# Designs tried in a protein design run: peptides against a protein of PDB entry 8HF1. Part 9

Target 1, 320 residues: chain A of PDB entry 8HF1
Amino acid sequence: NVMLYATKPTEVMVSFPHQEQVLTVTRLISAEIEKFYVSLDLMNIGVQPIRRSKSLQCLRDPSKKSFVKQLFNDFLYQMKEYGIYAASIAIISLIVEFDIKRRQAETLSVKLMHRTALTLCEKIRHLLVQKLQDMTYDDDDDNVNTEEVIMNFSTPKVQRFLMSLKVSFADKDPKDICCLVFVERRYTCKCIYGLLLNYIQSTPELRNVLTPQFMVGRNNISPDFESVLERKWQKSAIQQFRDGNANLMICSSVLEEGIDVQACNHVFILDPVKTFNMYVQSKGRARTTEAKFVLFTADKEREKTIQQIYQYRKAHNDIA

## One batch from the design tools (peptide; aimed at target 1 S154 Q159 M163 S168)

Design b1_p10_3_s1 (made by RFdiffusion4, then SolubleMPNN; from b1_p10_3, 3 letters changed)
Fold by OpenDDE base, seed 1:
Structure b1_p10_3_s1 (fold): chain B 320 residues (1-320), chain A 10 residues (1-10)
Amino acid sequence: as target 1 above (320 residues)
Amino acid sequence: MEPVVYEEIK
């Protein structure tokens, strides 16, 4: 039981300015998604047969429209919370998902719905990539994956996170690093992983130091919908992290499912701590003597974050 | 960019 470990990691807060990226491109993308939702609501795709698999609460919207809206809402969240660079990676995940769903479509109307979603994703991808290229002064260097582009098109939270990684791990021995990064949403694991790969590759001081992996939570969707590829990938990622072939792991709430990961020396909480269980479970992974538990907070929420941590510490000490 | 400030939560 992770709650029984009286680990006393150093709890650290990193503040960042609350700046909403008011980019014209972000407003345009949001407006295109809203227009698409209106068109999606008007689409007649027929009643899909409810395959009653007895297991949990994914009310398969018989329209499959709710799943499409969920993916775009998760994309909009990632664009807002992490910035347009992270959004350029997140949109590729949507393209892959909708292409799979398009190929698996049982009806022409469902196939057309996923095709329309793909067309919108490609438009969004072009708008994002064009905006990333506007900072490349050299007409010939199509490489939008530079440290400068990543930093300039990331939110202040992500900027402070990347700077924290650079300061904490520059020129260190890879074997001395066991880092967890916690995020709220499953899809955030993939986009932050892609962002970190590009950032590490563009940062000489980290290129041979950090090897990232990610873990996506088992959706409460029956084990039948976890692609054999996703399950194999999760097992491989966990094994690489156990073997020390990966030293940074991006996780969502997956640790609630009893995934035994090694004791870590750094735990980064990239998103707000919303529950006592998340606090105890994530903090309980910082089990080394010099372990750090790092929180990111907007300046306006600093006092609220401190008070919430004191409440969680008190509640944890009352159970221990 | 401003340096990263680490504040220990005491």
Scores: peptide ipSAE 0.571, ipTM 0.939, DockQ to the pose 0.901
OpenDDE base, seeds 2, 3, 4, 5: peptide ipSAE 0.567, 0.536, 0.562, 0.567; ipTM 0.938, 0.927, 0.937, 0.939

Design b1_p10_3_s2 (made by RFdiffusion4, then SolubleMPNN; from b1_p10_3 with S1M E7I)
Fold by OpenDDE base, seed 2:
Structure b1_p10_3_s2 (fold): chain B 320 residues (1-320), chain A 10 residues (1-10)
Amino acid sequence: as target 1 above (320 residues)
Amino acid sequence: MEPVVYIPIE
């Protein structure tokens, strides 16, 4: 029972222009991934023995190919939704995952599959970094992490989000900030976290103000795929947020009932609110007197977003 | 860049 205390956060919308910046590099990367999928489908990796874990209703893809495709599809989504800068961070997560999977491979064929995926990720990383460097006169990797590069290679949504953080939190006391950022996908949490670390470090007004953390919702991952390390990390991240050592938390799901997170003064919904439950649960975290619930919407979708929020408000009032 | 405009959802 989320006690639906009638927390009346101020609900606000931040609009962003729908600019599909179709960059040549984005098209090239997408084409390289599609070529890789064709090659991946032709790979004979053999039938892997189905280790029936008793708890996994999800049939492990005996080919492990679906998992590889899922990671690249999530990467393509992040590149599209958050921009090239976010994609440069997201690709590192794929590199790490494929290197782990390559080392853990029980067969030579599976090892080779993950090696091929890793080689593609390194190529993609190079293409992304090279594109970020087009704005920098110096080839130094450190120069790609400037506020200017981050802003210019982020989508309008992310640009407005970062500007919203700067306007909302510039020169504030870190103790007065309790911020949640909701995103749809698990991998987006890590990507936006990495982006925020670099943005905060490059933004003097935020450097000593915001300390981000991220949490991945448990419900989207079979407990058998959640490493003991990931569970420890989540527990540590929550604890840091409770202790005030972190004041901004990025989440891919509403914190489960029983994760005691303090009353937040800011809740940002970076991705579209797709369900009534997501609306109620995320809004229900904005509990301070001056709490803000901030939605991001494309200009073309403003009216649709407003109507959806009114429907959710009505449905909420009918249940309360 | 244009300023961030917060539109109240009344």
Scores: peptide ipSAE 0.419, ipTM 0.916, DockQ to the pose 0.902
OpenDDE base, seeds 1, 3, 4, 5: peptide ipSAE 0.414, 0.382, 0.407, 0.410; ipTM 0.916, 0.905, 0.913, 0.915

Design b1_p10_3_s3 (made by RFdiffusion4, then SolubleMPNN; from b1_p10_3 with S1M P8K)
Fold by OpenDDE base, seed 1:
Structure b1_p10_3_s3 (fold): chain B 320 residues (1-320), chain A 10 residues (1-10)
Amino acid sequence: as target 1 above (320 residues)
Amino acid sequence: MEPVVYEKIE
């Protein structure tokens, strides 16, 4: 039981300015998605046969429209919370998902719905990539994956996170690093993983130091919908992290499912701690003597974050 | 960019 470990990691807060990136491109993308939702609601895709698999609460909207809206809502969240560079990676995940769904479509109307979603994703991808290229002064260097581009098109939270990684891990021995990064949403794991790969590759001080992996939560979707590929990938990622072939792991709430990961020396909480269980479980992974538990907070929410941590500490001490 | 400030939560 992770709650029984009286680990006393050093709890650290990193503040960042609350800046909403009011980019014209972000407003344009949001407006295009809203227009698409209106068109999606008008689409007649027929009643899909409810495959009654007995297991949990994914009310498969018989229209499959709710799943499409969920993916775009998760994209909009990632664009807002992590910035347009992260959004350029997140949109690729949507393209892959909708292409799979398009190929698996049982009806022409469902196939057309996923095709329309793909067309919108490609438009969004072009708008994002064009905006990332506007900072590349050299007409010939199509490389939008520079440290400068990543930093300039990331939110203040992500900027402070990347700077924290650079300061904490520059020129260290990879074997001395066991880092967890917690995020709220499943799709954020893939997005932040892709961002970190590009950032590490563009940062000489980290290129041979950090090897990232990610873990995606088992959706409460029946084990039949976890692609055999996703399950194999999760097992491989966990094994690489256990073997020390990966030293940074991006996780969502997956650690609740009893995934035994090794004792870590750094735990980063990239998103707000919303539950006592998340606090105890994430903090309970910082088990080394010099372990750090790092929180990110907007300056305006600093006091609220401190008070919430004191409440969680008190509640944890009352159970221990 | 401003340096990363680590504040210990006491």
Scores: peptide ipSAE 0.530, ipTM 0.935, DockQ to the pose 0.905
OpenDDE base, seeds 2, 3, 4, 5: peptide ipSAE 0.523, 0.511, 0.522, 0.527; ipTM 0.932, 0.930, 0.933, 0.934

Design b1_p10_3_s4 (made by RFdiffusion4, then SolubleMPNN; from b1_p10_3, 3 letters changed)
Fold by OpenDDE base, seed 1:
Structure b1_p10_3_s4 (fold): chain B 320 residues (1-320), chain A 10 residues (1-10)
Amino acid sequence: as target 1 above (320 residues)
Amino acid sequence: LPPVVYEKIE
């Protein structure tokens, strides 16, 4: 039980300015998704056969429309919370997923629905890439993966996170690094992983220092719906992190599933800590003597964040 | 960008 470990990591807060400015491209993309939702609600895709597997409390929306809306809502969240650069990576995951669903479609109407969603994703991808290219003189897609482009098209939270990695790990021995990055949502793990790969490759001081991996929790979807590829990836990623072949792991609430990861010297909480369990579990991974537990907060939420951490510390001490 | 400031939560 992670709660029984009297780990005393240094708890650190990094403040960032609240971004009130919505870019024109973000507003255009949001408006295109809203228009698509209206069109999606009007689509007649027929009644899907409810495979009555009793154990899958996954409310299979018989229309499969809720799943499409969920993916776009998840994308909109990533674009808002992490920025345009992260959104350009996130949209590729939607493209891959909608293409799989399009190929697996049992009916022409469902196939058309996923094709329409895919067409919107390609339009969004072009709008995002075009905006990233506004800072590049060369039209080559490879030029958008520079440190400058990543930093300029990331939210203040992500900027502070990347700067914190550079300051903390520049020119260090890879063997001395065991870092966890916690995010709230499963899909954010892959998005932040892609962002970190590009940032590390563009940052000479980190290129041979940080080797990132990501791990996503098991979906409440039956283990039968986890692709054999995803299960293989999870096992490989965990093993690489255990063997020291990866020294930075991005994870969502996976620690609740009892996945034993090694004791870490750095734990970054990229998203707000919403539960006492998440606080105790994530903090309980920072087990080394010099371990750091790093929180990111907007300046406007600084006091609220401090008060919440004091409440969690008190509650943890009352149980210990 | 301003430097990253690490504030210890005491």
Scores: peptide ipSAE 0.544, ipTM 0.942, DockQ to the pose 0.909
OpenDDE base, seeds 2, 3, 4, 5: peptide ipSAE 0.535, 0.524, 0.537, 0.539; ipTM 0.940, 0.937, 0.940, 0.941

Design b1_p10_4 (made by RFdiffusion4)
Pose (drawn by RFdiffusion4):
Structure b1_p10_4 (pose): chain A 320 residues (1-320), chain P 10 residues (1-10)
Amino acid sequence: as target 1 above (320 residues)
Amino acid sequence: VVPEEDPLPF
């Protein structure tokens, strides 16, 4: 009876070769951000509330410097984990966030700090577009070229995930498919969402089948990439997915708990599984029959992750 | 689900 309304989806794996080498432009951007941090640390903005550790044992920077560093570190993480083009999208989210803070800002010193951060972010955007541009010698067709650069300017993890995404839904009806994708970090959702938008508008077979939509938790990141203070579109993403308007969801541990959704055909956990409970809930989200469940881990982490999953399965069996 | 193609080195 439970299997009538409940389903044990087939759980499968998608291993990918993990490499450690990085590109030179990554080193250059790292040096540029380090120079910016060193300069900003001494910004000496108007006196701010003292921020100490959770236990007050060690001091902390003012909340604003912490916020700027956090955003930059998130951007660097997105670049380290998902390739150059992921950073190319993520830098636009940083631009939007710094422009919003400029608007919210309430002092000349803080405003100046945010404006200069915006300037550096735009320089970084131009740097990313520059490396992306220095590969058009391969060909002139920007669509297939977008597909090719995405396959080439991405980590094996990103290449493999997008490969599996293409193969799983090559020419199926958009109505027939209902899939979710789970990622860990906040701005990674918007970053990878924008990457999927580019890829959907980069391939002929997937162009009219997949509809990517992303949503995150609190401290709601901006939904757009336009910097126009107000937008005309009003319908929400969750309501879209419930209404079938969107079929590809990009969330980060937000939809895993509580949020009712129709039974989904596929679930992709882009970032490695960490918690037993979250594993159980994410698997349960693939509530439809013949549901497919997908995981991505590094080759080096294969034994560890498989052993961990066995621990989980055995724990399920034990509890039952 | 698993593609027959291999990813390229970064």

Design b1_p10_4_s1 (made by RFdiffusion4, then SolubleMPNN; from b1_p10_4 with E4S D6E)
Fold by OpenDDE base, seed 5:
Structure b1_p10_4_s1 (fold): chain B 320 residues (1-320), chain A 10 residues (1-10)
Amino acid sequence: as target 1 above (320 residues)
Amino acid sequence: VVPSEEPLPF
């Protein structure tokens, strides 16, 4: 049980300014999604059979309008929390998902609904890419993946995270690095993974130093709704990290699901620590000599974060 | 700009 290990990593906090960068593009995208919700509510998709799980829990039917709205709400959250560069990567995941669902649609009405959602995602992608290109003199899509563009179009949280990675790992031996990055939401793992790939490739000091992977927690709904591709990716990513072929792992609540990862020397908590279990499980992975546990907090939430971590540390010491 | 890492005060 990870709770029984007296790990004393160096615990540090990195503060970032709470900037709601209200870009005109983010307002436009939000308004387009709201207009789409009005149109979506007017669509007749017919009566979908309520698939009940064997456990009598109403499975969220992935073909329902509510699921489409959930994906766009999750995208809007990523755009707000991580910035428009991260959003340009996140929208690709929606495009892939809606294209799969469009192809798997049992009815013409459901197929049309997913096609309309896909058309909106392509419009959003173009708006994001166009905004990233405002810093580039060349219309080449590859020029949007520079360190400068990534940093400028990331939130202060992500900027501080990337800078912390650069300072921590510049020109280090890849073998001396075992890094975990914890995020709250499963879809953030893929988004931050794509961002890190581009950032590492654009940053010479991290090129060939960091090899990122990501783990997504199992869908609480059913393993049957996980794509075979996602399951294969998870298994491969975990194995690469265990074998040392990857030295940075982005994960969500995966450790709560009993996936054991090796002892790490760096643990970054990119999102707020919401539970005692998350604190203990994530901190419990920082086990090596000189292990570092890094928390990111908004300046406005600094005091609240300190008090929360104090309570978690106290509760952990009372059990250990 | 190096991120200011603050040790937790406890």
Scores: peptide ipSAE 0.426, ipTM 0.912, DockQ to the pose 0.097
OpenDDE base, seeds 1, 2, 3, 4: peptide ipSAE 0.421, 0.423, 0.413, 0.423; ipTM 0.910, 0.909, 0.908, 0.911

Design b1_p10_4_s2 (made by RFdiffusion4, then SolubleMPNN; from b1_p10_4, 4 letters changed)
Fold by OpenDDE base, seed 1:
Structure b1_p10_4_s2 (fold): chain B 320 residues (1-320), chain A 10 residues (1-10)
Amino acid sequence: as target 1 above (320 residues)
Amino acid sequence: IVPKEEPKPF
């Protein structure tokens, strides 16, 4: 029980300016997705056969339309919370997923629905890449993966996170690093992983220091819907992190599923801590004597965040 | 040059 360990990591708060990046491209993308939702609601895809998997929680929208909307809503959230650069990586995951769903489509109408979603994702990808290229003199896709482009097209939260990594880990021995990064949403793990790969590769002081991996929790979807690939990836990522072949792990809610990750010296909470359990479980992974537990907050929410963490500290001390 | 605000303990 992670609650029973009196771990006293150094708790650190990093503040960032609350800036809504009101980019014209973000508004254009949002408007294109809204237009697509109107068209999607008008699509007749017929009644889908309800495969009665007895696992209670996947109310399969018999239209598969809610799943399409969920992926685009998740993308819109990532674009808002992490920025345009993160969105350019997130959209690739949607492209891959809609192409798989298009190939697996049992009906022509469902195939067309996923094709229309894919065409929108390709349009969004072009709009994002074009905006990243506005700062580059060369049209080559490789030129958008610079430290400067990543920083300029990331939200203040992500900028402070990347700066905190650079300050914490520049020119350190890779063996002395065991870092966890917690995010709220499953899809954010893969997006932040892709961002970190590009940032580490573009940052000489980190290139041979940080080796990132990501782990997503098991969906409450039946274990039959975890692709054999995702299960293999999770096992490989955990094993690489245990063997020290990876020293930074990005995870979402993995601790609730009883996945035991090793004791870490750094724990970053990239998204707001919403529950006492998340606070205790994530803090309980910072088990080394010099362990750091790093929280991020908008300047406007700093006081509210501090008060919430003090309530969680008090509640944790009353149980310990 | 964004000031290196060292993360403050709280």
Scores: peptide ipSAE 0.145, ipTM 0.765, DockQ to the pose 0.100
OpenDDE base, seeds 2, 3, 4, 5: peptide ipSAE 0.136, 0.112, 0.105, 0.126; ipTM 0.772, 0.751, 0.772, 0.770

Design b1_p10_4_s3 (made by RFdiffusion4, then SolubleMPNN; from b1_p10_4 with V1I D6E)
Fold by OpenDDE base, seed 4:
Structure b1_p10_4_s3 (fold): chain B 320 residues (1-320), chain A 10 residues (1-10)
Amino acid sequence: as target 1 above (320 residues)
Amino acid sequence: IVPEEEPLPF
């Protein structure tokens, strides 16, 4: 039980400026998604038989429309919280998911719904890539994966995170690194993973130092082939991290499900710590000698963050 | 540019 260990990592906070980067492209994308929601609400997909799977606490939305909206809302969140570069990676995950759902569609109406969602994702991808190319002289998609493009099209939070990784790990021995990166949402794990792969590849000081992996929360919901693949990938990623073949793991609330990961020397909290359990579990992984626990906060939320962490630390000391 | 790391004040 992680809660029983009095871990005393060095706790630090990195502040970042709250810039609402209101890019015209982000407004256009948001407006296209809102138009799509209006269209989606008008779609008659019929009453799907509610297969009460005994294992599904989630009421399958008989319309499957709520799931489509959830994916686009998660995308909009990622675009806002991590920037348009991260969004260009996140949209690919939506494309893959909607293409799978389109192929698996039991009815023509459901197939059409997922096709319409897919077409919107392709349009969004084009708008994002076109905006990333504004900084490149060449129209080649590979030129958008530079350190400069990644940094310029990332939020201040992500910029500070990437800079903190570079400073913390430049030219270190990969064996001396055991890093966790905590994010709130499961889909953010894939997005930040893709961003980190490109950033590490563009940063000479990190190319042979950091090997990232990600853990996605168990999708207990789908008996589908996708859930089997996700479980295989998750097991492989955890094993690679245990074996030292990966030294940076991006994770969400997966640690709450009793996934045992090793003691780490670095823990980065990229998103706000919303629960006491998240604080204790994430901090409880920073157990090595000289372990570091890094929080990211907007300047405007600094005081609130400090007070929240104080309350969590107090509550932890009262239980320990 | 190095991110300024502040120790938590408690």
Scores: peptide ipSAE 0.459, ipTM 0.925, DockQ to the pose 0.110
OpenDDE base, seeds 1, 2, 3, 5: peptide ipSAE 0.455, 0.459, 0.455, 0.459; ipTM 0.925, 0.924, 0.924, 0.927; seed 5 fails the geometry check

Design b1_p10_4_s4 (made by RFdiffusion4, then SolubleMPNN; from b1_p10_4 with D6E)
Fold by OpenDDE base, seed 2:
Structure b1_p10_4_s4 (fold): chain B 320 residues (1-320), chain A 10 residues (1-10)
Amino acid sequence: as target 1 above (320 residues)
Amino acid sequence: VVPEEEPLPF
């Protein structure tokens, strides 16, 4: 029961220019991933034993290739939607995942598949870092984490988001801040979290003001892939946010019914609101008297976004 | 540059 208390947050929209900065590096990376998919399709990794999970009849891909492709497709999405800087963080998550899968591989062929994926991720990481360094005269990895590099290698959406955070929270008391950031995809939570850590650290006005955390929504695909560690991390992150040790939470739109997140004064919707439930659930967290609900939209999608939110607001008022 | 926050027109 999301008690549909009429949360009357101030609903605002921030428009951003729809500039697809097509960098040569993004085309190169995409082409390397496509070449890898062709190679991956040719790999004979054998038939893996179908471990029936007791709870969900999700047929694990007997090839495990679909999962590899999913991770790279999610990476390509992060690179497109959030930019090269976000992609440099997202690729590290793939490196970690493929290294774990390589170590856990039950067969030599599966081990080699994950090794090949890992080698590609390292190549992609080098291409991304090299591109970030094109603005820095110094080869030191620490110099790529400046406010300037983050801003210049982020998409207009992310730039506007970071600017909105800076304007909204510069020199505020951390205790007065309870911020939610909604993203569509699970992997985006980690990527935007890493980006925000570096941005906050590089921005003096935010360094002691914002303490981010992230919540990964439960993967409906396999509770068996949620490590006990991931579940512990989620519980810890929620607790830190409840205790005020974190004041900004990045979450996917899958707030499970029953994540009692406190009333927030800021809710940022970084990705398009695709469902009525997402609108109601996210807006329903902005419960303080001065609560803001901030939508990000491309200029080209502005009117469509306005109409969609109007329909959701109307539908919400007809139910309330 | 400050991001321009526009209220939703409804």
Scores: peptide ipSAE 0.461, ipTM 0.923, DockQ to the pose 0.098
OpenDDE base, seeds 1, 3, 4, 5: peptide ipSAE 0.456, 0.456, 0.460, 0.460; ipTM 0.923, 0.922, 0.924, 0.925

Design b1_p10_5 (made by RFdiffusion4)
Pose (drawn by RFdiffusion4):
Structure b1_p10_5 (pose): chain A 320 residues (1-320), chain P 10 residues (1-10)
Amino acid sequence: as target 1 above (320 residues)
Amino acid sequence: FEPVEFEPIE
């Protein structure tokens, strides 16, 4: 009876070769951000509330410097984890966030700090577009070139995930497919969403089948990439997925709990599984029959992750 | 590039 309304989806793996080498432009951008941090640390904005540790044992920077560093560190993480083009999208989200803070800002000193951060972010955007541009010697067709650069300017993890996404839904009806993708970090959702938008408008077979939509939790990141203060579109993303308007969901541990959704055909956990409860809930989200469940882990983490999953399964058997 | 393979966990 439970299997009538419940389903044990087939759980599969997608291993990918994990490499440690990084590109030189990554070193250059790291040096540029380090120079910016060193300069900003002494920014000496108008006196701010003292921010100490949770236990007050060690001091902390003012909340605004912490926020700027956090955003830049998130951008660096997106670059380190998902390739150059992931950073090319994520830098636009940083530009939008710094513009919004400039609007919200309430002091000349803080405003100046945010404007200079915007300037550096735009310089980084131009740097990213520069390395993306210095590969058009391969060919001139920007669509297949976009597909090729995405396959080449991405970590093996991103290549492998997008490969599995293409193969799983090559030419199926958009109506027939209902899938979710889970990622860990906040701005990673918007970054990878934009990457999927480019890839959907980069391949002929997937062009009219997949509809990517992303949503996150609180401290709602901006939904656009336009910096126009107001937007005309009003319909929400969850309501779209419930209404079938969107079929590809990019969330981060938000939809895993509580949020009712129609039974989904596929679930892709882009970032490695960490918590037993979240594993159970994410698997349960694939509530349809013949549901497919997908995981991505590094080759080096294969034994550890498989052993952890055995621990989980045995824990499910033990509890039962 | 290598093809995509789906490996079940037993």

Design b1_p10_5_s1 (made by RFdiffusion4, then SolubleMPNN; from b1_p10_5, 6 letters changed)
Fold by OpenDDE base, seed 5:
Structure b1_p10_5_s1 (fold): chain B 320 residues (1-320), chain A 10 residues (1-10)
Amino acid sequence: as target 1 above (320 residues)
Amino acid sequence: PEPIVYEEIK
């Protein structure tokens, strides 16, 4: 029970400027998704056959349209919150998902719907990659994975996060590092993981220092959609982190569900702390004597964030 | 990029 241990990590706030990313590409992508939603709403996919083995999610969306919209909304969120570089990674996950759904389609109409979504994802991918290439002299896709490109096409929040990692861990012994990165959404874990892999690989001071992994929560709503591969990956990732073969774990609120990880010396909260439980569970992982609990906040939300942390501290002390 | 401002939440 994480609440039983009054850990007193140093709580640090890192502010970032609230930039409205006025990128023409993000506006274009948003407009293309909106046009697609109009088209999607007009698609007649008929009554989908109810198979007895359908997940609860398939029962909730007989049309499977809401799931398509959810994935694009999740993508739009990642593009907004993490930037176009993160979006270029996030879109690949949508491509994979829609290709799987296209192949698993029970009807021609559903197959066509997922094909149309996939075509849009490929268009979005090209728009993103083209924009990343604006900083490269060479049209090679591999040149977009530089530290400079990653930093320039990341949101101020992600920039501050990456800089915080570099300052905190540059040229350190990998064994001395036990880092958690908390994100709100499960799909963000994979996106930030991909971003970190590329950033670490492009940053000499981190390349042999940080070994990231990610943990995606069990989808209690759709266990049938958890590929055997994803479940194996999760078990392997947790084990690698326990064994010290990975020293940075990206996780969502899943650690609340009883995934026991070792005491960490760094906990980064990349997304806003929305609940007392998230605060206690995440902070409760920073258990070493010199542990740091790092929050990221927009400058405009700084005071509100501080007040919220004080309220959570008070509430935690009243329970302890 | 601007330098990181770290603020300890006291």
Scores: peptide ipSAE 0.541, ipTM 0.920, DockQ to the pose 0.868
OpenDDE base, seeds 1, 2, 3, 4: peptide ipSAE 0.536, 0.539, 0.520, 0.537; ipTM 0.919, 0.918, 0.916, 0.919

